# Peptides against a protein of PDB entry 4ASU: the designs that were tried, part 225

Target 1, 270 residues: chain A of PDB entry 4ASU
Amino acid sequence: ATLKDITRRLKSIKNIQKITKSMKMVAAAKYARAERELKPARVYGVGSLALYEKADIKTPEDKKKHLIIGVSSDRGLCGAIHSSVAKQMKSEAANLAAAGKEVKIIGVGDKIRSILHRTHSDQFLVTFKEVGRRPPTFGDASVIALELLNSGYEFDEGSIIFNRFRSVISYKTEEKPIFSLDTISSAESMSIYDDIDADVLRNYQEYSLANIIYYSLKESTTSEQSARMTAMDNASKNASEMIDKLTLTFNRTRQAVITKELIEIISGAA
Target 2, 83 residues: chain B of PDB entry 4ASU
Amino acid sequence: FTFASPTQVFFNSANVRQVDVPTQTGAFGILAAHVPTLQVLRPGLVVVHAEDGTTSKYFVSSGSVTVNADSSVQLLAEEAVTL

## One batch from the design tools (peptide; made by RFdiffusion4, then SolubleMPNN)

Design b2_p22_8_s4 (from b2_p22_8, 10 letters changed)
Fold by OpenDDE base, seed 4:
Structure b2_p22_8_s4 (fold): chain B 270 residues (1-270), chain C 83 residues (1-83), chain A 22 residues (1-22)
Amino acid sequence: as target 1 above (270 residues)
Amino acid sequence: as target 2 above (83 residues)
Amino acid sequence: ELEELLKRAEELARRLEEFLRA
């Protein structure tokens, strides 16, 4: 590599470092907001899941249609956020298929589709794009829920897979159940909730779905921003190391060039 | 008793004396050891009666309410404001 | 080692550019 090439690369990496530092700050700001907004969202979402946990709703074995909702975003450079969700989706899909279930997939965020397109394209119902540019709202979750309910796929049960936020340095990919109206209505464990109007139950399930999706989006967003912050920090450090190495190489190369030139001058060979 | 909206928590696993909720089938009061039920909220007034005698009023737009067998209650409103 | 470093730098740059364009 010529001195000119090294210099060009140095400039490029320095610019990259500036960008990664800036992105880290942006991610940090978004993380702080996301974490703040996650607090009530978690209470809200966990509250919505309480019924399913307490009732221990089981889907009959003869019911074969299973929906997997993977929750991530459109935006990269956030470590293993997308791959973690995709990995668990693949695992779940394989397990369900082995159990004789029909599996369909919904991707929240374009990255899920990007990862799973080659292997699971035929299982995708819909992918929601434009996720991750702004904080998710309950309205966004409602739109997703409505689209799912109107998709025409009559699932019996489902799984929503998302990254649950633990701390600034930790998230865990988790799965929460979703159930169809029919599954809820027919569940023996729901017998204690008898005399519920069918319309009420339908509306209740619609809210439940929206609530769970909203919760998953908030968990995912917080996890993503934290992971991006870490990724950008690592990128900045890596850039710094590259700058140091290239600088050393530049100096060595420069010395070699100077030495060569001096020898040429002294020898009269220039 | 848990009462929350997507953006705000009003009660989190709190003990309350009574909660009055507006449902599509009518307003009803949730007392201790209420039978398990699922309801959908209509726009209206939620009244929380605390054990200390304090009464708090809220307006909710829509949502759901769950009364579980263990007497836990989840009131989840799409929008809620303190009155 | 330098070539590898340059490749890594280029890959990082590419990813960042893609991210910034999106």
Scores: peptide ipSAE 0.050, ipTM 0.891, DockQ to the pose 0.011; fails the geometry check
Fold by OpenDDE base, seed 1:
Structure b2_p22_8_s4 (fold): chain B 270 residues (1-270), chain C 83 residues (1-83), chain A 22 residues (1-22)
Amino acid sequence: as target 1 above (270 residues)
Amino acid sequence: as target 2 above (83 residues)
Amino acid sequence: ELEELLKRAEELARRLEEFLRA
């Protein structure tokens, strides 16, 4: 290895370090915003899920159609964010299939499709792209909900899988239930609710779906930005360590070369 | 009682005396121990009557309201503003 | 030792570059 080789590598790693540091700062800014916006979104989303938790809605075993919605984004460089969601989707799909259920998949974000396309392409109904460049809005969630409802796939129950934000250094992949209008309408636990007009219930479910999707997007975004910030920080630190090691090696090598040259001069061998 | 939009929380698990909501079937008041129900909001006025007698008014767009058996209430509006 | 360090550096650089391209 020549001094030139070391110098070239040093330059390359230093450039990478600059890029990762910059990306860290960008991710940090996006994270800060996402976290602020997550607070009300969580209250809103959890509020939407309250009915399903309190009513203890159960889907009969004879119902076979299950929908899995995976929530992530289009952007990489965020550690295990996408793979975690995909892994849980695969596991859930396999379990449901083993139970004799029909499984269809919706991907929110292109990365889900990228991971699952080869093995689960036939199960995909739709993939929503262009997710993650801008903070998700309720409008975005409504569009997704509407498209799902208009897809023609009449699921009995479903699962939305996303990364729930815990802290700046922690997220957890979670699943929340989605129920069809028919499932809600037929649930015994719903008998305590006053006569609800079918149209009202349908509209209610549309809002519920949009609400849950919005919530999942906000959780996912916050988790992703945090994970990206961490990933870029780690990359920067690793680069720094390598720079230090290479610099030391460079200095030692340079000294050795100088010593050799001096010896040659003194010995008259040059 | 929880009242929120996607971007703002107005009440989070608060105790209130009464909430008047505009629904597609008509405006109704949610009192303590109201029977469980689900409704969809129409654009209109929400009035929250606090236990201390304070009344707060809000304009809401579309959304939903849920009254549960445990007397918990979730008012979720797509958009809401304080008046 | 130097060659090993260079290899490690190259590997790190490659991983980072791949990560950045993704």
Scores: peptide ipSAE 0.058, ipTM 0.885, DockQ to the pose 0.009
Fold by OpenDDE base, seed 3:
Structure b2_p22_8_s4 (fold): chain B 270 residues (1-270), chain C 83 residues (1-83), chain A 22 residues (1-22)
Amino acid sequence: as target 1 above (270 residues)
Amino acid sequence: as target 2 above (83 residues)
Amino acid sequence: ELEELLKRAEELARRLEEFLRA
């Protein structure tokens, strides 16, 4: 490589490092906000899931329709955030298919569709785009819930798959159950609950779905921003190491060029 | 007893004497030995009676309330404010 | 401006990854 080539590369990498540092700062700011907003959202979401845990709702084996909701975003450069969710979705879909279940998929965020389109395109009901530019609101979750309920797909049970935030350096892909109104209404374990009006139960289920979706979005967002911050930090460090290596190479090459020129002068070859 | 909105937590696994909630079928009081039930909230007043005799008032919009067999209660409002 | 910066950053990040693999 010529001195000119090395200099060009150095300049390019330095510019990249500036960009990755800037992106890290942006991700850090978004993470801080997301983490603050996740605290109440987690209490709210876990509270909504309490019924399903306590009632031990079981879906009869003869019921075959299963819905998988994968929660992610539209934005890249966040490590394994999207691939982790997609991997678990694929695994779950395969297991359900092997058990003779019909599986349909909903993607929250365009990245899920991008990963699974080739292998699971026929199973997708809908993909929600424009996820991740702004912090998710309960209104956003309600829109998703409503669209799901009005999709015409009469699922019996389902799973929502998302990245749960653990710490700034850790997330875990998890699955939470979703049940249809019919499944809840027919569950034997629900018999202990006092006479519930059908309209009340329907409304309750709508809120429950919106609540769980909202919770999953908040967990996903926090995990994503944290992962992006880490990814950009790593990129910045890698750029720094490369700059150091190229600088050393530049210095060595420069010395070699000088030596060659001196030899040419002394030998009269110039 | 857990009482929260998407953006704020008011009670998290707390012990309370009684919670009065506004539902579509009317207001009802949840006591420690209340039978399991599911209800939907209407806009209105929530009153939490603590074991020490203190009362707290909240205005809620829509939402849900769950009373479980183990006496745990989840009050989840779309919007809620302290009065 | 932020969106443009992000797009540019994505492109640059890709270039960085390509460079690091070479």
Scores: peptide ipSAE 0.027, ipTM 0.857, DockQ to the pose 0.013; fails the geometry check
Fold by OpenDDE base, seed 5:
Parts: C-alpha cells; structure tokens; sequence
Structure b2_p22_8_s4 (fold): chain B 270 residues (1-270), chain C 83 residues (1-83), chain A 22 residues (1-22)
C-alpha cells in the first residue's frame, strides 16, 4: 500500500469514527427519552395484557388463521434488533405452518419487510413505514390497530413479537398474544365476566389492540436506541483501533521510503 | 388497582376501597369483590377512594376498565388528568 | 441532513465492516 492509499484510508476511517460518535450521542439522547416514556407505557401495556393472561384464552385447534405482528423500525445500525425479531417471526411462522395454521404477517417498520421479503412476501398483509424517526405515540399505535382491524384478514389469534427492554445492555425478543373479537367472545374462560355487551367488547378489543401495539412500540424503541448506542460505541472503538494500526503502518512505510531514498542517494543508483 | 394512561401512571397495583368510573353504559362503582366485567370508558370523572379515606379525582377521555376474578382492576385511559 | 448523514453512516459502517472482515 502506498503512503497515499494509507492516508486516504485513515481519513476515511476518521470520518467514520466521527459519524459513529455523533450517532452514539443521538442514540443516547433518544434512549434517555425512550426509557422515561417506557415506564408508564409498560404499566399501561402490561395492564392491557392482564386480561388475556388471567382469562387464559384458548383458541380452538380447528381455528387456523394466525396473525404475526413484528415490531421494529426503519432504521439500521442497531445490532441484532431487527434480526432478532425477524428470527423469532420466522420461527413462529414455521411452527404455525407445521401445525397446519395459516399465517399472515404485519411488519411494523421497514426493516422487517427488508429481512423477510424474500422468504415470506406472500404472507405479508401490510408493512408500516416511517417508524423510528420520532418517538411512537398512542396515535401511531391506534392507526396501526385500525388498519389491522380493517385489513379484512379474519385471524383467530395472533402474536406480537417485539424486543422488550431489560437494560442498557440487554433486551429480549418476546411474544405476546393477540386475539380476535370472535375468539374472545367464544372463549369459555370469558364466561366469568358478567354480561358483556357485544359493542362494548368490540370497542374494548380495539383499545386493547392499540394498547398492546403502543406498548410494543415503546419497548422496541427503547431497546433499539440502547442497542444503537452500543453498536455505535463498538464501531467507534473498532475505528479507533484501525486508525492506530494504519498509523503504525503509515509510519513504517514512510520510514522505508525514506531509507530507500537515502540508499539511492548514497549509492548514486538513482 | 392499576390506573394509567400511555404517558402517566396514577396507581400501580394499589389497594383501593372503591373506584367510580364513567362507562359507555353508565357510571358504576367498583367495590371490593366486584364481579368480573369489561367496560369502555366515556369522557368523564374517575373517583378513586383510597383505603385511608382519601379521595382522588381524575378526568379521563376514553379507554377501558377491566375487573378480573381475582379482584384486580385495570383502568386504562387514553388520556387522563388529575383534578 | 440527519437522514442523509445516517445513510452515509450506514454506507460507511458497511464499508468499515467489509474492511474489518478483509
């Protein structure tokens, strides 16, 4: 490698390091906000899921339509955030297919579609884009919920897959159940609930879906920002190491060139 | 008793004496050992009666309320403010 | 500008990864 080539690479890597450092700071700021907003969102979302956990709603085996909602974002450079969700979606889809279920997929965030398009394109109902630029709002979740309910796909049960935030250094891909209105209405375990009006139940389910989606978005966002911060930190460190190596190489090469030039001058062989 | 909006938690697994909620079918009071039910909130006043005798008032926009068999209650409002 | 920067960063990160694998 010529001195010129090394210099060019050094400049490039230094620029990368600047970018990754900047991205780390941005991710850190977004993470801090996301974590604050996750606290109430988690209580809210877990509260919404409590019914399904307590009622132990079971879907009859003859019901075959299953919906998978994968929650991620549009933005990359966040480690395994997207791939972890996609991996679990694939696994779930395969398991359901093996069980004779029909599977449809909704992707929240363009990255899900990007990963799964080649293998699961026919199973996608809709992909929501423009996720991750701004913190998710309940309005956003409501839009997603409404579109799902209006999709015309009459699922029996579903799974929402997202990264649950654990700590700055840890997230876990989790799955939570989603049930259709019909499934809930027909569930034997719901018999203990007093004379629930059908219209009330419908509205309740709409809120429930929006609530769960909102919760998943908040968990996902917090996990993503944390992971991005870590990824950018690692990238910055890797860049630093590379800069050091290239600098050493540059110095050695420069010395060699100087030595060669001196020898040529002394020997008169030039 | 859990009472939260997407952005704020008012009660988290708290023990309360009574919660009055505005529902689409009418306002009702959730007492201890209330029968399991699901309701949807209408805009209105939520009144929480704590065990210590204190009463807190909230305005809610919409949402849901769940009373479970284990007497746990989830009041989930889209928007809520303390009065 | 930030989106463009992110795209550039992604490209650069990709290049960095490619470089680190070589």
Amino acid sequence: as target 1 above (270 residues)
Amino acid sequence: as target 2 above (83 residues)
Amino acid sequence: ELEELLKRAEELARRLEEFLRA
Scores: peptide ipSAE 0.032, ipTM 0.868, DockQ to the pose 0.013

## One batch from the design tools (peptide; made by RFdiffusion4, then SolubleMPNN)

Design b2_p23_1_s1 (from b2_p23_1, 9 letters changed)
Fold by OpenDDE base, seed 4:
Structure b2_p23_1_s1 (fold): chain B 270 residues (1-270), chain C 83 residues (1-83), chain A 23 residues (1-23)
Amino acid sequence: as target 1 above (270 residues)
Amino acid sequence: as target 2 above (83 residues)
Amino acid sequence: DEEEEMEKKLKELLEELEKEDKE
């Protein structure tokens, strides 16, 4: 490589390093906020899921329609955040198909669509875009829930797949169940609950869906920001190492050039 | 007893004496070993009676309340404020 | 969005770097 080439590369990598450092800081700030907001959201979301866990709701095998909601964002450069969700979505879809279920997919965040569009495009009902710029709100979750309920797809059971935040260096892709009103109302395990008005149950399920989506968004966001922060940090470190290596190469090359020039000058072959 | 909004936790797996909730079907008190039920909140007052005798009041907008067979209660309000 | 712009710029720079590696 010529000195010019090395210099150009050095400049490029230095610029990359600057940007990755900046992005790290942005991600760090967003992570800090997300982590704070996740605390109540987790209590809220886990609380919403408590019924399903305690009631042990089962979907009859004759019920064939299954909805998969993958939760991520539109934003890249966050490690395996999106691929992890997509991987589990694929696995779940395959398992359900093998079991004779009809599978439809909703993507929260454009990255899900981007990953699955070739193999699963026919299964997508809708993809929600504009996810990841701002922290998710309960309003956002409600919009998604409403859209789902109005999609016309009468699912019996569903799976919401998202990355659960564990720590700044760890997340785990999780799956939580969602159930249709009919499934809940007909579940044998629900018999212990007092006679519930159909309208009440419907409203309850609407809240439940919104609650779970909200929870998943908060978990996903926190995981994503943490992962991005880590990714950007790693990128910055790698850039630094590359800069050091290239600098050494530059110096060696420069010395060689100088030596050559000196020889040419001394020999008169300039 | 868990009482939370999307943005705030008021009680997390706490032991309380009684919780009064405003539901669409009417206000009712949740005592220990209350029968399992599901309800939807209407705008109104939530009153939490602690075991120590203290009473806390909250205003909620909407949401849900779940009483499970194991006596666990989840009060999940879309919006809630302390009064 | 500043972050989006940075992301875009980063991607561009990475692409440029990849091109440089191939040349």
Scores: peptide ipSAE 0.246, ipTM 0.907, DockQ to the pose 0.853; fails the geometry check
Fold by OpenDDE base, seed 3:
Structure b2_p23_1_s1 (fold): chain B 270 residues (1-270), chain C 83 residues (1-83), chain A 23 residues (1-23)
Amino acid sequence: as target 1 above (270 residues)
Amino acid sequence: as target 2 above (83 residues)
Amino acid sequence: DEEEEMEKKLKELLEELEKEDKE
């Protein structure tokens, strides 16, 4: 490589490093906000799941309609955030199919669709786009819940799959259950809850779904921002190492050029 | 007893004497060993009676309340403010 | 927005770098 080639490459990598550093800072700011907002959201969301854990609701084997909700975003450059969710969705779908269940999929975030469109396009009910540009709100979750309930697909039970935030350097893909109104109302374990009005139960279930979706969005957002921050940091470090290597190469090449020129002068070959 | 909104936590696994909640059929009190039930909140006042005798008041917009067999209670409001 | 612009620019620079590596 000529000195000019090395110089050009150095310039390009330095520019990349500048951008990755900037993106790291942006991700860090978004992460800090997301983490703060996740604290109450987690209490709220876990509280919403308490009924299902305590009642141990089971779906009868003859019920075959299952809904999978994958939660991610539209934005890339965040490591394995999207692929982790997609992997879990594929696994769950395969297991359910093997058990003779009908599976439908809802994607929250366009990246889910982009990963699964070829293999699972026929199973998708809807994909929610424009996710990840701004922090998710309860209103956003309510819209998703409402659209799901009005989709016309009468599922018996379902799963919501998302990345749970553990720490700035760690997340875990998890699954939480969702149940239809009919499944809850017919569950034997619900018999201990006496004098529940049907309208109350319906409204309760609508809130429950919105609550769980909101919780999943907050977990996902926090995980995504932390992962992006880490990815951009790693990219910046890698760029730095490459700059150092190229600089050494530049220096060596420069010396070689000088040596060659001296030889040509001395030998008269020039 | 857990009482939270999407953006704020008021109580997290706390022990309380009584919680008064507004429902569509009217306000009712949740005491220790209350029978399991599910209710939907209407806009109104929530009153939390602590074991030490102190009382806290909140205004909620809507939401749900769950009383479980193990006496755990989840009060989840869409919006809530301290009064 | 600013973030999208940075992402776009990053992708462009990566593509340019890839071209340079092939030459």
Scores: peptide ipSAE 0.273, ipTM 0.908, DockQ to the pose 0.843
Fold by OpenDDE base, seed 2:
Structure b2_p23_1_s1 (fold): chain B 270 residues (1-270), chain C 83 residues (1-83), chain A 23 residues (1-23)
Amino acid sequence: as target 1 above (270 residues)
Amino acid sequence: as target 2 above (83 residues)
Amino acid sequence: DEEEEMEKKLKELLEELEKEDKE
């Protein structure tokens, strides 16, 4: 490599470092807000799921329609956030298929579709776009819930898969159940609940679905921002090391390795 | 007793004496031994009676309320404000 | 959107680096 080539490369890497540092700061700010807003959302969401835990809702074996909702966003450069959800979705879909269930998929966020469309295109019902630019609101969740309920797909039970926030450096892909109105209304365990009007139950389930979606969006958003912050930080450090090596040794072989690592850190491919 | 909106928590697994809720089927009071039920909220007043005798009032929009067999209650409002 | 612009620029720069590594 000529001196000019090295100089040009150094300039490019320095620019990368500058951008990743800036993106880290942006992600940090968004993370702080997301984490703050997650606190009440978690209480709200966990509260909504309490019924399913306490009532121990069971779906009859003859009911075969299962819906998988994957929750992420439209935005990349956040490590393994999207791939983690997609991996769990694939695993769940495979397990359900092996059990003789019919599986349909809904993606919240365009990235899910981007990952799964080739292998699971026939199973997709709908993908919700425009997720991730702004913090999700309950209104957003309600829109998604309404569209799902009006989609015409009559699922028996389902799974919502999302990244649950654990800490600034950790998230866990988790699954929560969703049930159709028919499944809830016919569940034997629901007999203890006094004189539930059909209209009331329908409305209740609509709220329940919206609540769970909202909760999952808040968990996902917080996880995503923290992961992006971490990814950008790691990228910045890796860029710094590359600059040092280029400056000191002019070693092309090492440059290629570090470049690969940089991409892997950002994309979550490592 | 848990009472929350998507953006605010008012009670989190708290022990209360009574909660009055506005539902689509009518307003009712939730006591310690209330039978399990599911209800949908209508716009109106929620009144929480604490064990110490303190009464708190809230205005809620829509949402749901769940009374379980174990006496746990989840009041989840889309919007709620303290009065 | 400034964030989107940064993301785009970052991707472009990374692609350029990858290309340079192959040359």
Scores: peptide ipSAE 0.214, ipTM 0.904, DockQ to the pose 0.846
Fold by OpenDDE base, seed 1:
Structure b2_p23_1_s1 (fold): chain B 270 residues (1-270), chain C 83 residues (1-83), chain A 23 residues (1-23)
Amino acid sequence: as target 1 above (270 residues)
Amino acid sequence: as target 2 above (83 residues)
Amino acid sequence: DEEEEMEKKLKELLEELEKEDKE
């Protein structure tokens, strides 16, 4: 490589490093906010799931309609955030299909669609876009829940798949159950709950769905921002290492040129 | 007893004496060993009676309340403010 | 070889960053 080539490469990598450092700072700020907002959201979301855990609601095997909701965002450059969710969605879909279930998919965030459109396009009911630009609100979750309920797809049970935040350096893809009104109302374990009006149960279920979606969005957002921060940090470090290597190469090459010139001067060669 | 909104936690697995909630079917008090039930909230006043005798009041917009067989209670409001 | 691979990765990242910045 010529000195000019090395110089051009150095300039390019330095520019990349500047960009990745800047993005790291942005991600860090968004992460800090997301983490703060996740604390109450987690209590709220876990509280919403308590009924299903305690009642041990099960869907009969003869009921075959299953809904998978994958939660991520529209934005990239965040490591394995999207691929992890997609991978688990694929696995779950395959397992359900093998069990003779009908599977439909909802994607929250455009990246899910981008990954799964070739292999699972026929299973998609809807994809929600414009996710990840701003922190998700309960209003956003409610909109998604309402659209799902009005989709016309009468699922028996479902799964919401999202990345649960563990720490700034760790997340885990998890699955939480969702149930249809019919499944809840017909569950034997629900018999202990006294004097439940059908209208009350319907409204309760609507809140439950919105609650779990909201929870998943908050977990996903926090995980994504932390992952992006890490990814950008790694990129910056890699760029730094490359700069160092290229700088050494540049110096060696320049020394060689100087040496050659000195030899020419000493030898009298023009 | 857990009482939270999407943005704020008021009680997290706390022991309380009684919680009065406004539901669509009417206001009722949740005591220890209350029978399991599911209700949806209407806009109104929530009153929490702590074991130490302290009473706290909150205004809620909508949401749900769950009383489980194990005596756990989840009060989840879309919006809630301390009064 | 390792340097070339890293450079390629960085270039890909830059391209992706540029695309996102335009959105």
Scores: peptide ipSAE 0.083, ipTM 0.872, DockQ to the pose 0.112; fails the geometry check

